# Peptides against a protein of PDB entry 3NZW, part 61

Target 1, 212 residues: chain A of PDB entry 3NZW
Amino acid sequence: TTTLAFRFQGGIIVAVDSRATAGNWVASQTVKKVIEINPFLLGTMAGGAADCQFWETWLGSQCRLHELREKERISVAAASKILSNLVYQYKGAGLSMGTMICGYTRKEGPTIYYVDSDGTRLKGDIFCVGSGQTFAYGVLDSNYKWDLSVEDALYLGKRSILAAAHRDAYSGGSVNLYHVTEDGWIYHGNHDVGELFWKVKEEEGSFNNVIG
Target 2, 222 residues: chain B of PDB entry 3NZW
Amino acid sequence: QFNPYGDNGGTILGIAGEDFAVLAGDTRNITDYSINSRYEPKVFDCGDNIVMSANGFAADGDALVKRFKNSVKWYHFDHNDKKLSINSAARNIQHLLYGKRFFPYYVHTIIAGLDEDGKGAVYSFDPVGSYEREQCRAGGAAASLIMPFLDNQVNFKNQYEPGTNGKVKKPLKYLSVEEVIKLVRDSFTSATERHIQVGDGLEILIVTKDGVRKEFYELKRD

## One batch from the design tools (peptide; made by RFdiffusion4, then SolubleMPNN)

Design b2_p14_1_s2 (from b2_p14_1, 7 letters changed)
Fold by OpenDDE base, seed 3:
Structure b2_p14_1_s2 (fold): chain B 212 residues (1-212), chain C 222 residues (1-222), chain A 14 residues (1-14)
Amino acid sequence: as target 1 above (212 residues)
Amino acid sequence: as target 2 above (222 residues)
Amino acid sequence: GPDTSPGELPKFVP
């Protein structure tokens, strides 16, 4: 798995691959590793697919309950804290989760929290999470700027996942791309790695380790 | 060390069409190298035009299916006989599976039906309740033999238009029910030839707007 | 546990 999220002047970019594995078996190439919690809040999944899918869906329910009770959208801080508290209660039970809670509230602006099953909760501007995270960081860190245009930011997210998909055997399938703004998240499509790779290679002159 | 799980073999396969879905399974039940039964159905009509199979450890599979059937019943009680949608069924099954997250049902679960738009739907589950809607899925003993075949024949993976130098993928299209049945039969006959845990009989449940239809075919009995 | 066929292991998104 490779997931990433980063803040920039235009909001948040979230990009993820779509491969799931069971040992050496490619279980799926089409896993939705972004869970749409609500129109303004995204969760990413790495680790156990069921753990992430179940609890982030549960988180969505908790967030909705908050909205009903408080008559206000839940903050990204609070949403991430709910999840963090939950997984912490299961500490030692064997949950496997590496998640980013990404969203926008008027109070917080664009916000990213990293939450994992070890009980770590971190606020930050840039996170890559999963077995391919280091590959993604290599591209992302090299090209990241706060002042990226939305177009460039989207491309950078996509390109970073592509790099990870290329090098990490546990990452691949497609890139799912999101842009989060004050108006909510916008889905920017599913990009098959097989097609994307060749396109990027041709356009950039990159991936020269592969003969076309 | 006590092992609470067994493996009863078998294989299941789901394929979604445009306005139908198919869930098929062999009828062989085994333990180790012994055939317990040559006809033990493992694909079930659960009502509301939902068919379900949970393949792996049969005791767990049966338990899960029974629980789901009960869930359907209670859903009707609680919601004025509202039809359970396939997506809601999938969510329910996730909860059933994940409810045993720390002592999982040792099964690969597939359900098939029609979505709310009348399109064929197949959902597959891992043992702990991760689920995905897919066009096709094989599960069980011969899944590794069948799934790549389905990738190629249902999703047209690695197929390109002739004369395009691999630049144009074969376009995706829905298969007819007849085509799907052929693929299912070919899948199971082939799997039976290469896997000892697959054979005896093939039961296919076809879900359409008109309900669930069952077909049965003999498989090799060796 | 016993040997498993594909799909009988939890899906992992490592």
Scores: peptide ipSAE 0.287, ipTM 0.817, DockQ to the pose 0.105
Fold by OpenDDE base, seed 5:
Structure b2_p14_1_s2 (fold): chain B 212 residues (1-212), chain C 222 residues (1-222), chain A 14 residues (1-14)
Amino acid sequence: as target 1 above (212 residues)
Amino acid sequence: as target 2 above (222 residues)
Amino acid sequence: GPDTSPGELPKFVP
């Protein structure tokens, strides 16, 4: 798995691969590793697919309850804290989760929290999570700027996942791309790695380790 | 160390069409190398046009299916006989599976039906309740033999339009019920040849707007 | 652990 999220002047970019594995078996190439919690809040999945899917869906229910009770959207901080508190209660039970909670509230602005099953909760501007995270960081860190245009930021997210998909055997399938703004998240499509790789190679003159 | 799980073998397969879905399973039940039964159905009509199979450890599979059937019953009681949608069924099954997260049902679960738009739907689950809607899925002993075949023949993976130098993929299209049944039969006949835990009989449940139809075919009884 | 066929192991998105 490779997931990433980063903040920039235009909001948040979230990009993820879509491969799931069971040992050496490719279980799926089409896993939705972004859970749309609500129109303004996204969760990402790394680790156990069931753990992430179940509890992030549960989180969505908790967020909805908050809205009903408080008559306002839950903050990203509060949403991530709910999840963090939950997984902490299960500490030692064997949950496997590496998640990012990404959203935009008027109060907080664009916000990203990393939450994992070890009980770690971190606020930050840039996170890559999964077995391919180091490959993604290599590209992302080399090209990241706060002042990226939306177009460039989207491309950078996509390109970083592509790099990880290329090098990490446990990452691949496709890139799912999201842009999060104050008005909510916008889905920017599913990009098959098999096609995207060759396109990028041709346009950039990159990936010269592969003969086309 | 005591192993609470058994393995009863078998294989299941789901394929969604445009306005139908198919869930198929062999009827062989085995323990180790001994055939317990040559006809033990493992694909079930659960009502509300939902068919279900949980393949792996049969005791767990049967328990899960019974619990789901009971869930359907209670859903009707609580919601004035409202039809349970396939997506809601999938969510319910997730909760059944994840409720035993720390002592899982040792099964690969597939359900099939029609979505609320009347389109064919197949959902697959891992033992602890992760689920995905897919166009096709193989599960069980011979899944590794069948799934790549389905990738190629249902999802047209690695197929390109002739004369395009591999630049244009074969377009995705729905298969007819006849085409799907053919693929299912070919899948199971092939799997039976290469896997000892698959054989004897093939039961296919076809879900349409008109209800559930069952078909049976003989497999090798070796 | 028990021998598992594909799909009988939990899916990971490592």
Scores: peptide ipSAE 0.298, ipTM 0.810, DockQ to the pose 0.105
Fold by OpenDDE base, seed 4:
Structure b2_p14_1_s2 (fold): chain B 212 residues (1-212), chain C 222 residues (1-222), chain A 14 residues (1-14)
Amino acid sequence: as target 1 above (212 residues)
Amino acid sequence: as target 2 above (222 residues)
Amino acid sequence: GPDTSPGELPKFVP
């Protein structure tokens, strides 16, 4: 798996691959590793698929309950804290989760929290999470700027996942791409890695380790 | 060390069509190298036009299916005989599976039916309840033999339009029920040749708006 | 205690 999220002048970019594995077996190439919690809040999945899917869906329910009770959308801080508290209660039980909670509230602005099953909760501007995270960081860190245009930021997110998909055997399938703004998240499509690879290679003159 | 799990072998396969879905399974039940039964159905009509199979350890599979059937019953009681949708069924099964997260059902679960728009739907589950709606899925002993075939023949993976130099993929299209049945039969006959835990018989449940139909075919009995 | 891990690994999203 490779997931990433970063803040920039235009909000948040979230990009993820779609491969699931069971050992050496490719279980799926089409996994949705972004959970749409509400129109302003996203969760990403890395680690155990069931753990992430179950608890982030549960988180969605908790967020909805908050909205109903408080008559206001839950903050990204509070949502991530709910999840963090939950996984901490299961510490030592064997949950496997590496998640990013990404969203926008008027109070917080664009916000990213990293939450994992070890009990870590971090607020930050840039995170890559998964077995391919180092490959994604290599591309993302080398090209990241706060002042990126939305177009360039979307491309950078997509391109970083592509790099990870190329080098990490456990990442691949497709890139799912999101842009989060004050008006909510926008889905920017599913991009097959095979097609995307050749397109990027041709346009950039990159990936010269592969002969066409 | 005590192992609470057995492995009863077998293979299951789901394929969704445009207005139908198919869930198939062989009827062989084994333990190690011994055939326990040549006809033990493992694909079940659970009501509300939902068919289900949980393949792996048969005791766990049977328990899970029974629990789901009971869930359907209670859903009707609680919601004035409302039909359980396939997506709601999938969510329910997730909770059944994840409820045993730390002592999982040793099964690969597949359900098939129609979505609320009348489109064919197949959902697959891992042992602990992650699930995905897919166009096709193989599970069980010979899943590794069948799934690549389905990728090629249902999802048209690695197929390109002639004359495009590999630049244009073969377009996705729905398969007819007849085409799906052919693929299912070819999958199981092929798997039977290469896997000792697959064989004897093939039972296919076809879900349409008119209900569930069953078909049976003989497989190799060696 | 008994091994309660399934012989078939769940799907991982690494």
Scores: peptide ipSAE 0.117, ipTM 0.794, DockQ to the pose 0.057; fails the geometry check
Fold by OpenDDE base, seed 1:
Structure b2_p14_1_s2 (fold): chain B 212 residues (1-212), chain C 222 residues (1-222), chain A 14 residues (1-14)
Amino acid sequence: as target 1 above (212 residues)
Amino acid sequence: as target 2 above (222 residues)
Amino acid sequence: GPDTSPGELPKFVP
């Protein structure tokens, strides 16, 4: 898995691959590793697919209950804390989760929290999570700046996942891309890695280790 | 050390069409190298036009199916005989599976039916309740043999239009029920040839708007 | 443990 999220002048970019594995077996190439919690809040999945899918869906329910009770959207901080508290209760039980909670509230602005099953909860501007995270960081860190245009930021997110999909055997399938703004998240499509790879290679002159 | 799990072998396969879905399974039940039964159905009509199979450890599979059937019953009681949608069924099954997250059902679960728009739907589950809707899925002993075949024949993976120098993929297209049945039969006959835990009989449940139809075919009994 | 067929192992999104 490779997931990433980063803040920039235009909001948040979230990009993820779609491969799931069971050992050496490719279990799926089409996993949705972004959970759409509400129109302003996203969760990402790395680790156990069931753990992430189950508890982030549960988180969505908790967030909705908050909205119903409090008559306002839950903050990203509070949403991430709910998840963090939950996984901490299961500490030692064997949950495997590496998640990012990404969203926008008027109070917080664009916000990213990293939450994992070890009990870590971190606020930050840039996170890559998964077995391919180091590959993604290599591209992302090399090209990141706060003042990226939305177009450039989207491309950078997509390109970083592509790099990870290329090098990490446990990442691949497609890139799902999101842009989070004040008006909520916008889905920017599913990009098959096979097609994307050749497109990027041609346009950039990159991936010269692969002979077309 | 005591192993609470058995492996009863077998293989299951689901394929979604445009307005139908198919869930098929062989009827062989085995322990180690001993055939327990040559006809032990493992694909079930659960009502509300939902068919289900949980392949792997048969005791766990049967338990899960029974629990789901019971869930359907209670759903009707609680909601004035409202039909359980396939997506809601999938969510329910996730909860059944994840409820045993730390002592999982040792099964690969597939359900098939029609979505609320009348389109064919196949959902597959891992042992702990991760699920996704797919066009096709193989599970069980010969899944590794069949799934790549389905990737090629249902999803047209690695197929390109002739004369395009590999630049244009074969377009996705729904298969007819006849084509799907043929693929299922070919899959199981092929699997039977190469896997000892697959054989004896093939039961295919076809879900349409008109209900569930069953077909049976003999497989090699070796 | 028994030889696990594909699908009998939990899916992982590592």
Scores: peptide ipSAE 0.288, ipTM 0.806, DockQ to the pose 0.106

Design b2_p14_1_s3 (from b2_p14_1, 7 letters changed)
Fold by OpenDDE base, seed 2:
Structure b2_p14_1_s3 (fold): chain B 212 residues (1-212), chain C 222 residues (1-222), chain A 14 residues (1-14)
Amino acid sequence: as target 1 above (212 residues)
Amino acid sequence: as target 2 above (222 residues)
Amino acid sequence: MPDTSQGELPEFVP
């Protein structure tokens, strides 16, 4: 798995691959590793598919309950705290989760929290999470600027996942791309890694380790 | 060390069509190298036009299917005989599986039916309840033999239009029920040749708007 | 007890 999220002048970019594995077996190439909690809030999944899918769906329910009770959307801080508190109760039980809670509220602006099954909760501007995270960081950190245009930011997110998919055997399939703004998240499509690879190679003159 | 799980072998396969879905399974039940039964059905009609199979450890599979059937019954009681949708069924099964997260059902679960728009739907689950809607899925002993075949023949992976120099992919299209049945039969006959835990019989449940139809075919009995 | 996180039981890992 490779997931990433970063803040920039235009909001938040979220990009993820879509491969799931069971050991050496590619279980799926089409996994949805972004959970759309509400129109302004996203969760990402890395680690155990069931753990992430189950508890982030549960989180969605908690966020909805908050909205119903308080008559306002839950903050990204509060949403991430709910998840963090939950996984902490299961500390040592063997949950495997690496998640980013990304969203926008009027109070907070664009916000990213990292939450994992160890109970770690971190606020930050840039996170890559998963087995391919180091490959993604290599590209992302090399090209990241706060002042990126939306177009360049989207491309950078996509390109970083592509790099990880190329080098990490546990990442691949496709890139799912999101842009989060004050108006909510916007889905920017599913990009097959095979097609994307050749396109990028041709356009950039990159990936010269592959002859073709 | 005591192992609470057994492995009863077998293989299951789901494929969604445009207005139908199929869920198929062999009827062989084994323990180690011994055939317990040559006809033990493992694909079930659960009502509300939902078919289900949980393949792996048969005791766990049977328990899970029984619980789901009971869940369907209670759903009707609680919601004035409302039909359980396939997506809701999938969510329910997730909770059944994840409820035993720390002592999982040792099964690969697949359900098939029609979505609310009348389109074929297949959902697959890992042992602890992650699930995905897919066009096709193989599970069980010979899943590794069948799934690549389905990738090629259902999802048209690695196929390109002739004369395009590999630039144009073969377009995705729905398969007819007849085409799907052919693929299912070819999958299981091939799997039977190469896997000792697959064979004896093939039972296919076909879900349409008109209900569930069953077909049976003999497989090699070696 | 079987530990899915350690691969004793198959699980999907995204």
Scores: peptide ipSAE 0.167, ipTM 0.787, DockQ to the pose 0.057; fails the geometry check
Fold by OpenDDE base, seed 4:
Structure b2_p14_1_s3 (fold): chain B 212 residues (1-212), chain C 222 residues (1-222), chain A 14 residues (1-14)
Amino acid sequence: as target 1 above (212 residues)
Amino acid sequence: as target 2 above (222 residues)
Amino acid sequence: MPDTSQGELPEFVP
């Protein structure tokens, strides 16, 4: 798995691969590793597919309950804290989760929290999470600027996942791309890694280690 | 060291069509190298036009299917005989599986039916309840032999339009029920030849708007 | 049965 999220002047970019593996077996190439909690809040999945899918869906329910009780959308801080508290209760039980809670509230603006099954909760501007995270960071850190255009930011997110998909055997399938703004998240498509790789190679003149 | 799990072998396969879905399974049940039964069905009509199979450790599979059938019954009691939708069934099965997260059902679960728009639907589950809707899925002993074949023949992976120099992929299209049945039969006959845990019989459940139809075919009894 | 783990989560170094 490779997931990433970063803040920039235009909001948040979220990009994820779609491969699931069971050892050497490719279980799926089409996993949805972004959970759309509400129109303004996204969760990402890395680690155990069931753990992430189950508890982030549960988180969605908790967020909805908050809205019903408090008559306002839950903050990104509060949503991430709910998840963090939950996984902490299962500490040592063997949950495997690496998640980013990404969203926008009027109070917080664009916000990203990292939450993992060890009980770590971090607020930050840039996170890559998964077995391919270091490959993604290599591209992302090299090209990241706060002042990126939306177009450039989207491309950078997509390109970083592509790099990870290329080098990490546990990442691949496709890139799912999101842009989060004050008006909510916008889905920017599913990009098959096979097609995307050749396109990027041709356009950039990159990936010269692969003979076309 | 005590192992609470067994492996009863077998293989299952789901394929969704436009207005139908198919879930098929062999009827062989084994332990180690011994055939326990040559006819032990593992694909079940659970009501509400939902068919289900949980392949792997048969004791766990049977338990899970029974629990789901009970869930369907209770859903009717609680919701004035409302039909359980396939997506709701999938969510329910996730909870059944994840409820045993720390002592999982050792099964690969597939359900098939029609979605709320009348389109064929197949959902697959890991042992602890992650699930995905897909056009096709193989599970069980010979899944690794069949799934790549399905990728090629159902999802047309690595197929291109003639004369395009590999630039245009073969367009996705739904298969007819006859085409799907042929693929299922070819899959299982082929798997039987190469896997000792697959054989004896093939039971296919076809879900349409008119209900569930069952077909049976003999497989090699070696 | 395949443990559909997305691989060992590297020690989540953020």
Scores: peptide ipSAE 0.026, ipTM 0.776, DockQ to the pose 0.053
Fold by OpenDDE base, seed 1:
Structure b2_p14_1_s3 (fold): chain B 212 residues (1-212), chain C 222 residues (1-222), chain A 14 residues (1-14)
Amino acid sequence: as target 1 above (212 residues)
Amino acid sequence: as target 2 above (222 residues)
Amino acid sequence: MPDTSQGELPEFVP
């Protein structure tokens, strides 16, 4: 798995691969590793598929209940805290989760929290999470700046996941890309790694370790 | 060390068509190298045009299917005989599986039916309840033998249009019921040749808007 | 008891 999210002048970019594995077996190439909690809030999944899928779906329900009770959208801080509190209750039980809660509220602005099954909850501007995170960081950190255009930011997110998909055997399939703004998240498509790789290689002159 | 799980072998396969879905399974039940039964069906009509199989440890599979069938029953009681949609069924099964997250059902679960638009639907589950809707999925003992074949023949992976120098992928298209049945039969015939835990018989449940049809084919018995 | 989180049982890992 490789997931990433970063804040920039234009909001938040979220990009994830779509491969799931069971040991050496590629279980799926089409996993949806982004949970759309509400129009302004996303969750990402790394680790155990069932753990992430189950509890982030549960989180979605909790967020909806908050909206119904409080007549206001839940904050990113509160949403991430709910998840963090939940996984902390299971500390030591063997949950495997590396998640990012990304969203926008008027109060907070664009916000990213990292939450994992070890009980860690971090607010930050840039996170890469999963077995391919270091590969993604290599590209992302080298090109990141706050003042990226939306177009450049989207490309950078996509490109970082592509790098991870190339080097990490546990990452691949496709890139799912999101842009989160004050108006909510926007889905920017599913990009097959097989096609994307060759396109990027041609356009950038990159990946010269692979002979076309 | 005590192992609470058995492995009864077998293989299951789901393929979604445009307006139908197929869920197939062999009828062999085995423990180690001993055939317990040559005809033990593992694909079930659960009502509401939903077919289900949970392949792996048969005791767990049977328990899970029974629980789901019971869930369907109670759904009708609680919701004035409303038909359970396939997506809601999938969510329900996730909860059944994840409810035993720390002592899982040792099964690969596949359900098949029609979505609310009448399109074929196949959902697959890992032992602890992660699920995904897919066009095809193989599960069980010979899944590793069959799934790559399905990737190639259902999803046309690694196929390109002739004369395009590999630049144009073979377009995705739905398969007819006849084509799907052929693929299923070929898959199980091939798997039977190479896996001792697969064989004896093949039972195929075909879900259409008209209901569930069942077909049976003989497989090798050696 | 066997647990998928410990790799004792098959588990899908994204």
Scores: peptide ipSAE 0.174, ipTM 0.777, DockQ to the pose 0.055; fails the geometry check
Fold by OpenDDE base, seed 3:
Structure b2_p14_1_s3 (fold): chain B 212 residues (1-212), chain C 222 residues (1-222), chain A 14 residues (1-14)
Amino acid sequence: as target 1 above (212 residues)
Amino acid sequence: as target 2 above (222 residues)
Amino acid sequence: MPDTSQGELPEFVP
């Protein structure tokens, strides 16, 4: 798995691969590792698919309850805290979660929280999470700027996941790409790694370790 | 270390068509190298045009299916006999599975039916309740033998248009029910030849707008 | 541990 999210002048980019594995077995190439909690909040999944899918869906319900009670959308801070508190209650029980809660509220602006099953909750500008995270960071950190255009930011997210998919055996399938703004998240498509790889290689002159 | 789980073998397979879905399973039930039964159905009509199979440890599978059937019943009671949609069924099954997250049902679960648009739908689950809608899925003992075949024959993986030098992928298209049944039969026949835990009989449940139809085929009984 | 069909997504490497 490789997931990433980063803040920039245009909001948040979220990009993830779609491979699931059971040991050496590729269980799926089409896993949705971005969970659309609500139109304004995204959760990413790394670790146990069921743990992430179940609890982030549950989180969506909690966020909805908040909206009903408070007549206001939940903050990203509060949403991430709910999840963090939940997983902390299960600390030691064997949950496996590495998640990013991403959203944009007027009060907070674009906001990313990292939450994992160890009880860690971190606010930050850039996170890569999963077995391929180091590969993604290599590309992302090298090209990241706050002032990226939306187009460049989307490409950077996609490109970073592609790098991880190339090097990490546990990452691959496709890149799912999201842009989060004040108006909510926008899905920017599913990009097959096979097709994307060759396109990027040709356009950039990169991935020269592979002879086309 | 105490292992509460058994493995009763078998294999299941789901394929979604345009306006139908199939869920198939062999009827062999084994423990280790002993055949317990040559005809133990493991694919069930659960009502509301939903068919379900939970393959692996049969005791867990049966328990899960029974619980789901009960869930369907209660859904009708609570919602004025509203039909349970396949997506809602999937969510329900997730909760059933994840409710035992720390002592999981040792099963691979597949359900098949029609979505709210009348399109064929197959949902697959891991033992703890992660689920995904897919066009096809194999589960159980011979899943590793069948799934790559399905990737190739249902999803047309690694197939390209002739004369394009591999630049144009074979376009995705829905298969007819006849084509799907043929693929299912070929899959299980092949799996039976190469896996001792698969055989005896093949039961295919076909879901259409008109309901659930069952077909049975003999498999090798060795 | 039950073999999860979707497998443990690779360990969250922090």
Scores: peptide ipSAE 0.027, ipTM 0.778, DockQ to the pose 0.061; fails the geometry check

